# Peptides against a protein of PDB entry 4PAS: the designs that were tried, part 15

Target 1, 39 residues: chain A of PDB entry 4PAS
Amino acid sequence: SVNQASTSRLEGLQSENHRLRMKITELDKDLEEVTMQLQ
Target 2, 39 residues: chain A of PDB entry 4PAS as posed
Amino acid sequence: SVNQASTSRLEGLQSENHHLRMKITELDKDLEEVTMQLQ

## One batch from the design tools (peptide; aimed at target 1 T7 R9 Q14)

Design b1_p22_8_s1 (made by RFdiffusion4, then SolubleMPNN; failed a check: too like the target's own chain; its pose is not in this set)
Amino acid sequence: SSVRSRLEGLQSEIEKAKQELE

Design b1_p22_8_s2 (made by RFdiffusion4, then SolubleMPNN; failed a check: too like the target's own chain; its pose is not in this set)
Amino acid sequence: DEVLSRLEGTQSEIEKAKAELS

Design b1_p22_8_s3 (made by RFdiffusion4, then SolubleMPNN; its pose is not in this set)
Fold by OpenDDE base, seed 3:
Formats: sequence, structure tokens, C-alpha cells
Structure b1_p22_8_s3 (fold): chain B 39 residues (1-39), chain A 22 residues (1-22)
Amino acid sequence: as target 1 above (39 residues)
Amino acid sequence: DEVRSRLEGTLSKIEEAKRELA
């Protein structure tokens, strides 16, 4: 079904979006750690 | 030394995350 394909595509994009947001959070924490280590 | 080792480890993690993000 076209509708099923569309919903599956959306769910895939939503999960990837979540993954990327989590990776950004990890990078932010790593940068914070570097800053603390340089103090 | 310890500080350098910790810093290198953190920088390595950052670079790995950048590769995964791409």
C-alpha cells in the first residue's frame, strides 16, 4: 500500500532524526568535557 | 601524562561521533 510505504518512510525518518539528536547531545557533552579538562 | 591521555580520549570520541553523524 502507498499509505503503508509512506508511514514506514516517516517512521524511518523520525527514528533517524532521534538518533542524530542524541549524537548532537553526545558531542555537546564531549566538548564540555574538553573545556573542563583545559581549565 | 594523565591529563593528556584523557584529552586525547575525549577528542577521539568527538571525531568518532562526527564520522557517525555524517
Scores: peptide ipSAE 0.092, ipTM 0.654, DockQ to the pose 0.033
OpenDDE base, seeds 1, 2, 4, 5: peptide ipSAE 0.090, 0.091, 0.090, 0.090; ipTM 0.653, 0.652, 0.653, 0.652

Design b1_p22_8_s4 (made by RFdiffusion4, then SolubleMPNN; failed a check: too like the target's own chain; its pose is not in this set)
Amino acid sequence: SSVRSRLEGTQSEIQRAQQELQ

## One batch from the design tools (peptide; aimed at target 1 N17 R21 D28)

Design b1_p23_1_s2 (made by RFdiffusion4, then SolubleMPNN; its pose is not in this set)
Fold by OpenDDE base, seed 2:
Structure b1_p23_1_s2 (fold): chain B 39 residues (1-39), chain A 23 residues (1-23)
Amino acid sequence: as target 1 above (39 residues)
Amino acid sequence: LQEKIEHLRMEKKELEKKLEELE
């Protein structure tokens, strides 16, 4: 149905949003670690 | 190490931009 296609698209966007937020958190940790290695 | 920091900062900025496109 049109509603199922819209729901599956929203679930895909929510999954990608979560993936991006998790990757930003990982990069912040990696940046902190490399910054401490320069001190 | 400076090149690695700049690479990670640029990657983060591109991911933040993609995140803003989803909000």
Scores: peptide ipSAE 0.168, ipTM 0.708, DockQ to the pose 0.920
OpenDDE base, seeds 1, 3, 4, 5: peptide ipSAE 0.165, 0.152, 0.160, 0.138; ipTM 0.705, 0.697, 0.700, 0.680; seed 3 fails the geometry check

Design b1_p23_1_s3 (made by RFdiffusion4, then SolubleMPNN; its pose is not in this set)
Fold by OpenDDE base, seed 2:
Structure b1_p23_1_s3 (fold): chain B 39 residues (1-39), chain A 23 residues (1-23)
Amino acid sequence: as target 1 above (39 residues)
Amino acid sequence: LEEKIEHLRMEKEKLLKDLEKLE
């Protein structure tokens, strides 16, 4: 149905948003660790 | 290490732009 297609699209966007936020947090940690190794 | 930092910064910048498209 139109409602099922809209729900599945929203769930896909929410999962991608969460994935991106988690990956940004990981990269910030990796950047901190590498920056500390240069000191 | 500088090349690794720049690679991670460029990856982060790409992910931030992808996130902005979802907001």
Scores: peptide ipSAE 0.219, ipTM 0.736, DockQ to the pose 0.916
OpenDDE base, seeds 1, 3, 4, 5: peptide ipSAE 0.207, 0.218, 0.211, 0.208; ipTM 0.729, 0.735, 0.730, 0.729

Design b1_p23_1_s4 (made by RFdiffusion4, then SolubleMPNN; its pose is not in this set)
Fold by OpenDDE base, seed 1:
Structure b1_p23_1_s4 (fold): chain B 39 residues (1-39), chain A 23 residues (1-23)
Amino acid sequence: as target 1 above (39 residues)
Amino acid sequence: LKEKIEHLRMEKKELEEELKKLE
């Protein structure tokens, strides 16, 4: 149904949003670590 | 190490641009 397609799309976007936020947090940590190694 | 920092900064920027498309 249109509702099922909309729900599945929202769930996909929410999971991708979470993945992206987690990856940004990981990259910030990696950037901090590598920056400290250059000091 | 400087090259790794630049690669991570570029990857972060790409992910932030993708995240902005979801907002």
Scores: peptide ipSAE 0.216, ipTM 0.741, DockQ to the pose 0.914
OpenDDE base, seeds 2, 3, 4, 5: peptide ipSAE 0.214, 0.185, 0.212, 0.215; ipTM 0.741, 0.723, 0.739, 0.741; seed 3 fails the geometry check

Design b1_p23_2 (made by RFdiffusion4; failed a check: too like the target's own chain)
Pose (drawn by RFdiffusion4):
Structure b1_p23_2 (pose): chain A 39 residues (1-39), chain P 23 residues (1-23)
Amino acid sequence: as target 2 above (39 residues)
Amino acid sequence: SENHHLRMKITELDKDIEELKMQ
């Protein structure tokens, strides 16, 4: 069952990866909007 | 490792945004 645990770990990390990449997309948007506001 | 790198990148971007808002 450690093999199934490893598979679940990978899937969880893939989910976390997506969450982080979505956050970066949002932050790039925030950087642009604030930059436009400041300039 | 990839998810740690992404978390560090998010910390950098948050700092950049905060610095811009302080200006």

Design b1_p23_2_s1 (made by RFdiffusion4, then SolubleMPNN; from b1_p23_2 with H4Q D14E D16E; failed a check: too like the target's own chain)
Amino acid sequence: SENQHLRMKITELEKEIEELKMQ

Design b1_p23_2_s2 (made by RFdiffusion4, then SolubleMPNN; from b1_p23_2 with D14E D16E K21T; failed a check: too like the target's own chain)
Amino acid sequence: SENHHLRMKITELEKEIEELTMQ

Design b1_p23_2_s4 (made by RFdiffusion4, then SolubleMPNN; from b1_p23_2 with H4Q D14E K21T; failed a check: too like the target's own chain)
Amino acid sequence: SENQHLRMKITELEKDIEELTMQ

Design b1_p23_3 (made by RFdiffusion4; failed a check: the pose's geometry)
Pose (drawn by RFdiffusion4):
Structure b1_p23_3 (pose): chain A 39 residues (1-39), chain P 23 residues (1-23)
Amino acid sequence: as target 2 above (39 residues)
Amino acid sequence: ENHHLRMKITELDKDIEELTMQL
């Protein structure tokens, strides 16, 4: 059952990876919008 | 990979904070 645990770990990390990448997309938008506001 | 993404997010948050402080 450690094999199934490893598979679950990978899937969880993939979900986390997506969450982080969606956050980067939001932050790139924030950087642009604030930069436009400042300039 | 997820750690590297967290570090990138920390950098981006810092850049946004610095830009907002200018306003």

Design b1_p23_3_s2 (made by RFdiffusion4, then SolubleMPNN; from b1_p23_3 with D13E I16L L19V; failed a check: the pose's geometry)
Amino acid sequence: ENHHLRMKITELEKDLEEVTMQL

Design b1_p23_3_s3 (made by RFdiffusion4, then SolubleMPNN; from b1_p23_3 with H3E D13E I16L L19V; failed a check: the pose's geometry)
Amino acid sequence: ENEHLRMKITELEKDLEEVTMQL

Design b1_p23_3_s4 (made by RFdiffusion4, then SolubleMPNN; failed a check: the pose's geometry)
Amino acid sequence: ENHHLRMKITELDKDIEELTMQL

Design b1_p23_4_s1 (made by RFdiffusion4, then SolubleMPNN; its pose is not in this set)
Fold by OpenDDE base, seed 3:
Structure b1_p23_4_s1 (fold): chain B 39 residues (1-39), chain A 23 residues (1-23)
Amino acid sequence: as target 1 above (39 residues)
Amino acid sequence: GLEEEQQEIRELLEELEKKRAQL
């Protein structure tokens, strides 16, 4: 149904959003570590 | 909405990946 498709899309977007935010946190940490090593 | 927010997050991630590649 349209409602099932909308719910599945929302859940997919939410899970991917969380994954992407976790990846940003990892990259922020990596960039901080490299920046500290270059100072 | 959530789709637009996710696109902004992907763009930020791409910018950070580019910054990492330049170091």
Scores: peptide ipSAE 0.440, ipTM 0.847, DockQ to the pose 0.622
OpenDDE base, seeds 1, 2, 4, 5: peptide ipSAE 0.436, 0.439, 0.440, 0.442; ipTM 0.847, 0.848, 0.847, 0.848; seed 5 fails the geometry check

Design b1_p23_4_s2 (made by RFdiffusion4, then SolubleMPNN; its pose is not in this set)
Fold by OpenDDE base, seed 2:
Structure b1_p23_4_s2 (fold): chain B 39 residues (1-39), chain A 23 residues (1-23)
Amino acid sequence: as target 1 above (39 residues)
Amino acid sequence: SLQKEQEEIRKKLEELEKKRQQL
């Protein structure tokens, strides 16, 4: 149904946003570590 | 919208990846 498609789309966007935020956190940490090693 | 938020997150990710390539 249209409602099932909209809920599945929302859940997909939420899960992808979570994954992307976790990847940002990983990159921020890696950049901090490299920056500290260069000092 | 949640799609607009995702686009801003992807943009931030791309900026960090570019920064990593410069180090």
Scores: peptide ipSAE 0.294, ipTM 0.809, DockQ to the pose 0.680
OpenDDE base, seeds 1, 3, 4, 5: peptide ipSAE 0.291, 0.291, 0.293, 0.293; ipTM 0.809, 0.809, 0.809, 0.809

Design b1_p23_4_s3 (made by RFdiffusion4, then SolubleMPNN; its pose is not in this set)
Fold by OpenDDE base, seed 4:
Structure b1_p23_4_s3 (fold): chain B 39 residues (1-39), chain A 23 residues (1-23)
Amino acid sequence: as target 1 above (39 residues)
Amino acid sequence: GLQKEQEEIQKKLEELEKKRQQL
């Protein structure tokens, strides 16, 4: 149904946003460590 | 909305990945 498709799209966007935010946190940490090692 | 927020997050991720490739 249209309602089921809208709910599944929302859940997909929420899960992907969470994944992307976790990846940003990981990259920020990795870049900090590399930057400190190069100084 | 949530899709616009995701596009902004994705853009930030791509910027960080480019920065990592330059180090």
Scores: peptide ipSAE 0.261, ipTM 0.793, DockQ to the pose 0.696
OpenDDE base, seeds 1, 2, 3, 5: peptide ipSAE 0.253, 0.257, 0.258, 0.258; ipTM 0.789, 0.791, 0.790, 0.792

Design b1_p23_5 (made by RFdiffusion4; failed a check: a repeat of another design)
Pose (drawn by RFdiffusion4):
Structure b1_p23_5 (pose): chain A 39 residues (1-39), chain P 23 residues (1-23)
Amino acid sequence: as target 2 above (39 residues)
Amino acid sequence: ENHHLRMKITELDKDIEELTMQL
């Protein structure tokens, strides 16, 4: 059952990866909007 | 890879904070 645990770990890390990449997309938008506001 | 992405988010948050402090 350590094999199934490893598979679950990978899937969880993939989910986390997506969450982080969606956050980067939001932050790139924030950077642009604040930059426009400042300039 | 997820650690690198978390570090990149920290850098972006800092950049945004520095820009907002100018306003």

Design b1_p23_5_s1 (made by RFdiffusion4, then SolubleMPNN; from b1_p23_5 with H3Q D13E D15E I16L L19V; failed a check: too like the target's own chain)
Amino acid sequence: ENQHLRMKITELEKELEEVTMQL

Design b1_p23_5_s3 (made by RFdiffusion4, then SolubleMPNN; from b1_p23_5 with H3E D13E; failed a check: too like the target's own chain)
Amino acid sequence: ENEHLRMKITELEKDIEELTMQL

Design b1_p23_5_s4 (made by RFdiffusion4, then SolubleMPNN; from b1_p23_5 with D13E I16L; failed a check: too like the target's own chain)
Amino acid sequence: ENHHLRMKITELEKDLEELTMQL

Design b1_p23_6 (made by RFdiffusion4; failed a check: the pose's geometry)
Pose (drawn by RFdiffusion4):
Structure b1_p23_6 (pose): chain A 39 residues (1-39), chain P 23 residues (1-23)
Amino acid sequence: as target 2 above (39 residues)
Amino acid sequence: TSRIEGLQSENHHLRMKITELDK
């Protein structure tokens, strides 16, 4: 069952990876909008 | 295992990038 645990770990990390990449997309938008506001 | 380690490194790198962008 450690093999199934490893598979679940990978899937979880993939879910986390997506969550982080979506946050970066939001932050790039924020950087642009604030930069426009300041300039 | 190698893939899990690679994703852990990648997710850590992504958190560091998020910290930079929050500044």

Design b1_p23_6_s1 (made by RFdiffusion4, then SolubleMPNN; from b1_p23_6 with T19K D22E K23E; failed a check: the pose's geometry)
Amino acid sequence: TSRIEGLQSENHHLRMKIKELEE

Design b1_p23_6_s2 (made by RFdiffusion4, then SolubleMPNN; from b1_p23_6 with T1N D22E; failed a check: the pose's geometry)
Amino acid sequence: NSRIEGLQSENHHLRMKITELEK

Design b1_p23_6_s3 (made by RFdiffusion4, then SolubleMPNN; from b1_p23_6 with D22E; failed a check: the pose's geometry)
Amino acid sequence: TSRIEGLQSENHHLRMKITELEK

Design b1_p23_7 (made by RFdiffusion4; failed a check: too like the target's own chain)
Pose (drawn by RFdiffusion4):
Structure b1_p23_7 (pose): chain A 39 residues (1-39), chain P 23 residues (1-23)
Amino acid sequence: as target 2 above (39 residues)
Amino acid sequence: ENHHLRMKITEKDKDIEELKMQL
């Protein structure tokens, strides 16, 4: 069952990866909007 | 890879905070 645990770990990390990349997308938007506001 | 992405988010948050401090 350590093999199934490893598979679940990978899937969980893929989910976390997507969460982080969606957050980067949002932050890039924030950087642009604040830059426009400042300039 | 997820650690690198978390560090990149931290950099971006700092950049945004610096920009907002100017306003």

Design b1_p23_7_s1 (made by RFdiffusion4, then SolubleMPNN; from b1_p23_7 with K8E K12L I16L K20T; failed a check: too like the target's own chain)
Amino acid sequence: ENHHLRMEITELDKDLEELTMQL

Design b1_p23_7_s3 (made by RFdiffusion4, then SolubleMPNN; from b1_p23_7 with H3E K12L D13E I16L K20T; failed a check: too like the target's own chain)
Amino acid sequence: ENEHLRMKITELEKDLEELTMQL

Design b1_p23_8 (made by RFdiffusion4)
Pose (drawn by RFdiffusion4):
Structure b1_p23_8 (pose): chain A 39 residues (1-39), chain P 23 residues (1-23)
Amino acid sequence: as target 2 above (39 residues)
Amino acid sequence: EREEVEEELEENEEEIEEAEEEL
């Protein structure tokens, strides 16, 4: 069952990866919008 | 905050690589 545990671990890390990438997308938008506001 | 999220993403990618090697 450690094999299934490893598979679940990878899937969970893929989910976390997507969450983080989506946050970066949002932050890039924030950087641009604030930069426009300041300039 | 963006740099912190990038560090967390790098760490997560390393964990994914490790998990793929384990499988």

Design b1_p23_8_s1 (made by RFdiffusion4, then SolubleMPNN; from b1_p23_8, 12 letters changed)
Fold by OpenDDE base, seed 1:
Order: C-alpha cells, then sequence, then structure tokens
Structure b1_p23_8_s1 (fold): chain B 39 residues (1-39), chain A 23 residues (1-23)
C-alpha cells in the first residue's frame, strides 16, 4: 500500500539518520585523538 | 569529512519531515 511504502521510506531515513549520528561520534573521537597527539 | 556528514544529516532530517507529512 501507499502507507507501507511511506513507512518503509521513513524507516530507511531514520536508519540513515542513526548511521550519520554514529559517524559524527566517530569523527569526534578522531578529532580528540588528533588534538591529544598535537599536545 | 565532518561538514559533509553534517550536510547529509540536515538533508536526511528534511526528508524525514517530508516523509512524516505523507503518512
Amino acid sequence: as target 1 above (39 residues)
Amino acid sequence: ELQEVLSRLKEVDEKIEQAKQEL
């Protein structure tokens, strides 16, 4: 149904949002490590 | 890079809001 397709699209976007948030956390850690190495 | 991830996150947030309006 149209509603099932819309729900599946929303779930896919929410999963991508979560992946991007996890990638931000990884990059923040990498920046912390670089900052520590420069001190 | 972080800027690319942040830009993509913003785009995904906008698409989430659009997808919610279609429900």
Scores: peptide ipSAE 0.468, ipTM 0.871, DockQ to the pose 0.862
OpenDDE base, seeds 2, 3, 4, 5: peptide ipSAE 0.465, 0.461, 0.465, 0.466; ipTM 0.871, 0.869, 0.870, 0.871

Design b1_p23_8_s2 (made by RFdiffusion4, then SolubleMPNN; from b1_p23_8, 12 letters changed)
Fold by OpenDDE base, seed 5:
Structure b1_p23_8_s2 (fold): chain B 39 residues (1-39), chain A 23 residues (1-23)
Amino acid sequence: as target 1 above (39 residues)
Amino acid sequence: EKEELLKRLEHTNKKIKEAEKEL
């Protein structure tokens, strides 16, 4: 159904968004570590 | 509209992925 296609698309985009948020959190941590090492 | 929200999320994810490629 149109609702199933839209739900599957949302789930895919939410999964990708979650992956991207986790990667941002990793990069923020790496930046914090580098910043701390430069102090 | 649900389709507009899906397109906004798609665009957001695309922008983040583009920024990740510049790193």
Scores: peptide ipSAE 0.317, ipTM 0.828, DockQ to the pose 0.052
OpenDDE base, seeds 1, 2, 3, 4: peptide ipSAE 0.314, 0.315, 0.316, 0.311; ipTM 0.826, 0.826, 0.827, 0.824

Design b1_p23_8_s3 (made by RFdiffusion4, then SolubleMPNN; from b1_p23_8, 10 letters changed)
Fold by OpenDDE base, seed 2:
Structure b1_p23_8_s3 (fold): chain B 39 residues (1-39), chain A 23 residues (1-23)
Amino acid sequence: as target 1 above (39 residues)
Amino acid sequence: ELEEVKKRLEETDKKIEEAKKEL
């Protein structure tokens, strides 16, 4: 149904969004570690 | 890379809000 397709699209976008947030957290941590090593 | 990931996050946030309005 149209509602099932819309729900599946939303769930896919939410999973991608979560993955991107986790990647940002990883990159921010890596940047912090590099910054500490340069001090 | 970080700024590109942040831009992609913003785009997905927008698409999520659009998808919620279609439900």
Scores: peptide ipSAE 0.577, ipTM 0.886, DockQ to the pose 0.911
OpenDDE base, seeds 1, 3, 4, 5: peptide ipSAE 0.577, 0.575, 0.576, 0.575; ipTM 0.886, 0.886, 0.886, 0.885

Design b1_p23_8_s4 (made by RFdiffusion4, then SolubleMPNN; from b1_p23_8, 10 letters changed)
Fold by OpenDDE base, seed 2:
Structure b1_p23_8_s4 (fold): chain B 39 residues (1-39), chain A 23 residues (1-23)
Amino acid sequence: as target 1 above (39 residues)
Amino acid sequence: ELEEVRKRLEETDEKIAEAKAEL
């Protein structure tokens, strides 16, 4: 039970972490596009 | 928004390390 709860928590955190990394990539792309438009 | 996302990413990285140490 403890190992299952810890594993489920880890999987949830890894999923969130992946989502956040994807969001950073999107925001970096948006900033690049804005920078390109200002040139 | 970007800095908030980066901060949250750091927090999740720390929690992942903690969760791995408990396994």
Scores: peptide ipSAE 0.557, ipTM 0.884, DockQ to the pose 0.906
OpenDDE base, seeds 1, 3, 4, 5: peptide ipSAE 0.554, 0.555, 0.556, 0.556; ipTM 0.883, 0.884, 0.884, 0.884

## One batch from the design tools (peptide; aimed at target 1 L31 T35)

Design b1_p24_1 (made by RFdiffusion4; failed a check: too like the target's own chain)
Pose (drawn by RFdiffusion4):
Structure b1_p24_1 (pose): chain A 39 residues (1-39), chain P 24 residues (1-24)
Amino acid sequence: as target 2 above (39 residues)
Amino acid sequence: SENHHLRMKITELDKDIEELTMQL
């Protein structure tokens, strides 16, 4: 059952990866909008 | 390792946004 645990770990990390990449997309948008506001 | 690198990149982006907002 450590094999199934490893598979679940990978899937969880893939989910986390997507969450982080969605956050980067939002932050890139924030950087642009604030930059436009400042300039 | 990839998710750690992404978390560090988010920290950098948050800092850049804070610095820009302080100017406003």

Design b1_p24_1_s2 (made by RFdiffusion4, then SolubleMPNN; from b1_p24_1 with D14E L20V; failed a check: too like the target's own chain)
Amino acid sequence: SENHHLRMKITELEKDIEEVTMQL

Design b1_p24_1_s3 (made by RFdiffusion4, then SolubleMPNN; from b1_p24_1 with D14E D16E; failed a check: too like the target's own chain)
Amino acid sequence: SENHHLRMKITELEKEIEELTMQL

Design b1_p24_1_s4 (made by RFdiffusion4, then SolubleMPNN; from b1_p24_1 with H4E D14E I17L; failed a check: too like the target's own chain)
Amino acid sequence: SENEHLRMKITELEKDLEELTMQL

Design b1_p24_2_s1 (made by RFdiffusion4, then SolubleMPNN; its pose is not in this set)
Fold by OpenDDE base, seed 5:
Structure b1_p24_2_s1 (fold): chain B 39 residues (1-39), chain A 24 residues (1-24)
Amino acid sequence: as target 1 above (39 residues)
Amino acid sequence: DLEEKIKHLRMEKEELLKKLEELE
């Protein structure tokens, strides 16, 4: 169904958005840790 | 070294931010 395809696409985009945000948070923590090690 | 690691992490973050912007 077109509706099923649209909902599955939205769910995929939402999951990817969440994944990206989580990875950015991890990178910020890694950057903080490494930056503190340089100080 | 730590400076190269910071550079790598910043570049990776920039690419992820671009991907995130494309989803918005």
Scores: peptide ipSAE 0.316, ipTM 0.783, DockQ to the pose 0.919
OpenDDE base, seeds 1, 2, 3, 4: peptide ipSAE 0.311, 0.309, 0.315, 0.313; ipTM 0.781, 0.780, 0.783, 0.783

Design b1_p24_2_s2 (made by RFdiffusion4, then SolubleMPNN; its pose is not in this set)
Fold by OpenDDE base, seed 3:
Structure b1_p24_2_s2 (fold): chain B 39 residues (1-39), chain A 24 residues (1-24)
Amino acid sequence: as target 1 above (39 residues)
Amino acid sequence: SLEEKIEHLRMEKKELEEQLKKLE
């Protein structure tokens, strides 16, 4: 149904959004670690 | 090198932030 398709699309976007935010957090941690190694 | 790693991470972060912006 239209509702099922919309729900599945939203769930996909929410999961991707979460994945991207988590990856950004990991990259910030990695950047901090590498920056510390330069000091 | 460490400098290369920093640049790669910064570029990747920028791309991910742009993708995130498209979802918001």
Scores: peptide ipSAE 0.182, ipTM 0.705, DockQ to the pose 0.888
OpenDDE base, seeds 1, 2, 4, 5: peptide ipSAE 0.172, 0.172, 0.167, 0.161; ipTM 0.696, 0.696, 0.692, 0.688

Design b1_p24_3_s1 (made by RFdiffusion4, then SolubleMPNN; failed a check: too like the target's own chain; its pose is not in this set)
Amino acid sequence: KKKELQEKITHLDKELEEVTKKLE

Design b1_p24_4_s1 (made by RFdiffusion4, then SolubleMPNN; its pose is not in this set)
Fold by OpenDDE base, seed 1:
Structure b1_p24_4_s1 (fold): chain B 39 residues (1-39), chain A 24 residues (1-24)
Amino acid sequence: as target 1 above (39 residues)
Amino acid sequence: SLEEKIEHLRMEKEELLKKLEELE
């Protein structure tokens, strides 16, 4: 159904959004670690 | 609506991709 397709798309976008947020968090942690090492 | 939520998440994804591109 249209609702099932929309739900599946929403879930896919939510999953990708979460993945991207996690990647940014990892990069921020790496940046913090490098910053600490340079001090 | 579901359509509105989909659009909002799509827009947020694009923003996150932009930030990711800047960080990589």
Scores: peptide ipSAE 0.080, ipTM 0.641, DockQ to the pose 0.078
OpenDDE base, seeds 2, 3, 4, 5: peptide ipSAE 0.043, 0.053, 0.047, 0.048; ipTM 0.522, 0.581, 0.574, 0.572; seeds 3, 5 fail the geometry check

Design b1_p24_4_s4 (made by RFdiffusion4, then SolubleMPNN; its pose is not in this set)
Fold by OpenDDE base, seed 3:
Structure b1_p24_4_s4 (fold): chain B 39 residues (1-39), chain A 24 residues (1-24)
Amino acid sequence: as target 1 above (39 residues)
Amino acid sequence: SLKEKIEHLRMEKEELLKKLEELE
């Protein structure tokens, strides 16, 4: 249904948003680690 | 090299930030 499609889309976007934020956090930690190795 | 790794990670982060911006 239209409502099911709308809710599924929203849930998908919310989960992707969370995934992206978590990956960015991981990358920041990786960047910190590699940067420290250069010092 | 570590320098190249940093650059690759920064580029990946920038791409992810762009995707995140599209969701906002």
Scores: peptide ipSAE 0.263, ipTM 0.757, DockQ to the pose 0.948
OpenDDE base, seeds 1, 2, 4, 5: peptide ipSAE 0.243, 0.234, 0.239, 0.248; ipTM 0.745, 0.740, 0.743, 0.748

Design b1_p24_5_s1 (made by RFdiffusion4, then SolubleMPNN; its pose is not in this set)
Fold by OpenDDE base, seed 3:
Structure b1_p24_5_s1 (fold): chain B 39 residues (1-39), chain A 24 residues (1-24)
Amino acid sequence: as target 1 above (39 residues)
Amino acid sequence: SELEEKIKHLRMEKEELKEKLASL
């Protein structure tokens, strides 16, 4: 149904949103570690 | 330095991921 397709799309977008946020957090940590090595 | 280049690459990757996040 249209509702099932909309729900499955939202779940996919939420999963990708979470994945991207986690990867950004990892990069922020890596940036902090490298920045500290330059000090 | 190699560390400055690593920071540059990590910042670029982060910005690309932020753009993907904004496009969802």
Scores: peptide ipSAE 0.454, ipTM 0.833, DockQ to the pose 0.947
OpenDDE base, seeds 1, 2, 4, 5: peptide ipSAE 0.451, 0.452, 0.452, 0.449; ipTM 0.832, 0.834, 0.833, 0.832

Design b1_p24_5_s2 (made by RFdiffusion4, then SolubleMPNN; its pose is not in this set)
Fold by OpenDDE base, seed 2:
Structure b1_p24_5_s2 (fold): chain B 39 residues (1-39), chain A 24 residues (1-24)
Amino acid sequence: as target 1 above (39 residues)
Amino acid sequence: SSLEEKIKHLRKEKEELEEELKKL
């Protein structure tokens, strides 16, 4: 149905948004670690 | 240095992910 297609699309966008935010958090940690090694 | 190049790479990857996030 139109409602099922809309729900599935929203769930896909929410999962991708979460994936991207988690990857950014990982990169921020890696950047902090490498920056501390330069001090 | 190798550490400076790693920082440069990680910053570039972060910027690419932030731009992808803005398109959602």
Scores: peptide ipSAE 0.291, ipTM 0.768, DockQ to the pose 0.941
OpenDDE base, seeds 1, 3, 4, 5: peptide ipSAE 0.289, 0.288, 0.291, 0.289; ipTM 0.767, 0.767, 0.768, 0.767

Design b1_p24_5_s3 (made by RFdiffusion4, then SolubleMPNN; its pose is not in this set)
Fold by OpenDDE base, seed 3:
Structure b1_p24_5_s3 (fold): chain B 39 residues (1-39), chain A 24 residues (1-24)
Amino acid sequence: as target 1 above (39 residues)
Amino acid sequence: SELQEKLEHLRMEKEELLEKLKSL
């Protein structure tokens, strides 16, 4: 149904949003580590 | 230095992911 297609699209966007936020958190940790090595 | 290049690469990758996040 139109409702099922809309819910599946929202779930896909929510999962991608979560994935991107987790990867940004990992990059922030790596940035901190490299910054400490440059001190 | 290699560490400075790594730092810049990580900053560029983070910026790309932030732009992708804004496009959702």
Scores: peptide ipSAE 0.538, ipTM 0.862, DockQ to the pose 0.957
OpenDDE base, seeds 1, 2, 4, 5: peptide ipSAE 0.534, 0.536, 0.534, 0.533; ipTM 0.860, 0.861, 0.860, 0.860

Design b1_p24_5_s4 (made by RFdiffusion4, then SolubleMPNN; its pose is not in this set)
Fold by OpenDDE base, seed 1:
Structure b1_p24_5_s4 (fold): chain B 39 residues (1-39), chain A 24 residues (1-24)
Amino acid sequence: as target 1 above (39 residues)
Amino acid sequence: DELKKKIEHLRKEKEELKEKLKEL
C-alpha cells in the first residue's frame, strides 16, 4: 500500500541517517588519531 | 607524506557523507 511504501521509505531514511552519523563520528576519531601521529 | 594523504582522504570522505546527510 501507499502507507507501507511511505513507512518503509522513512525507516530506510532513518537507518541511512543513523549509519551516516556513525560513520562521520568514526572518521572524526580516525582524523584525530592520524593528526596525533603527525605531531 | 602518507599521513597527510590519509588525512586529506578522510576529510574528503567526511564532507561527501555530510552532503549525503543533507539530502535525507
Scores: peptide ipSAE 0.425, ipTM 0.824, DockQ to the pose 0.965
OpenDDE base, seeds 2, 3, 4, 5: peptide ipSAE 0.422, 0.424, 0.423, 0.417; ipTM 0.823, 0.824, 0.824, 0.821

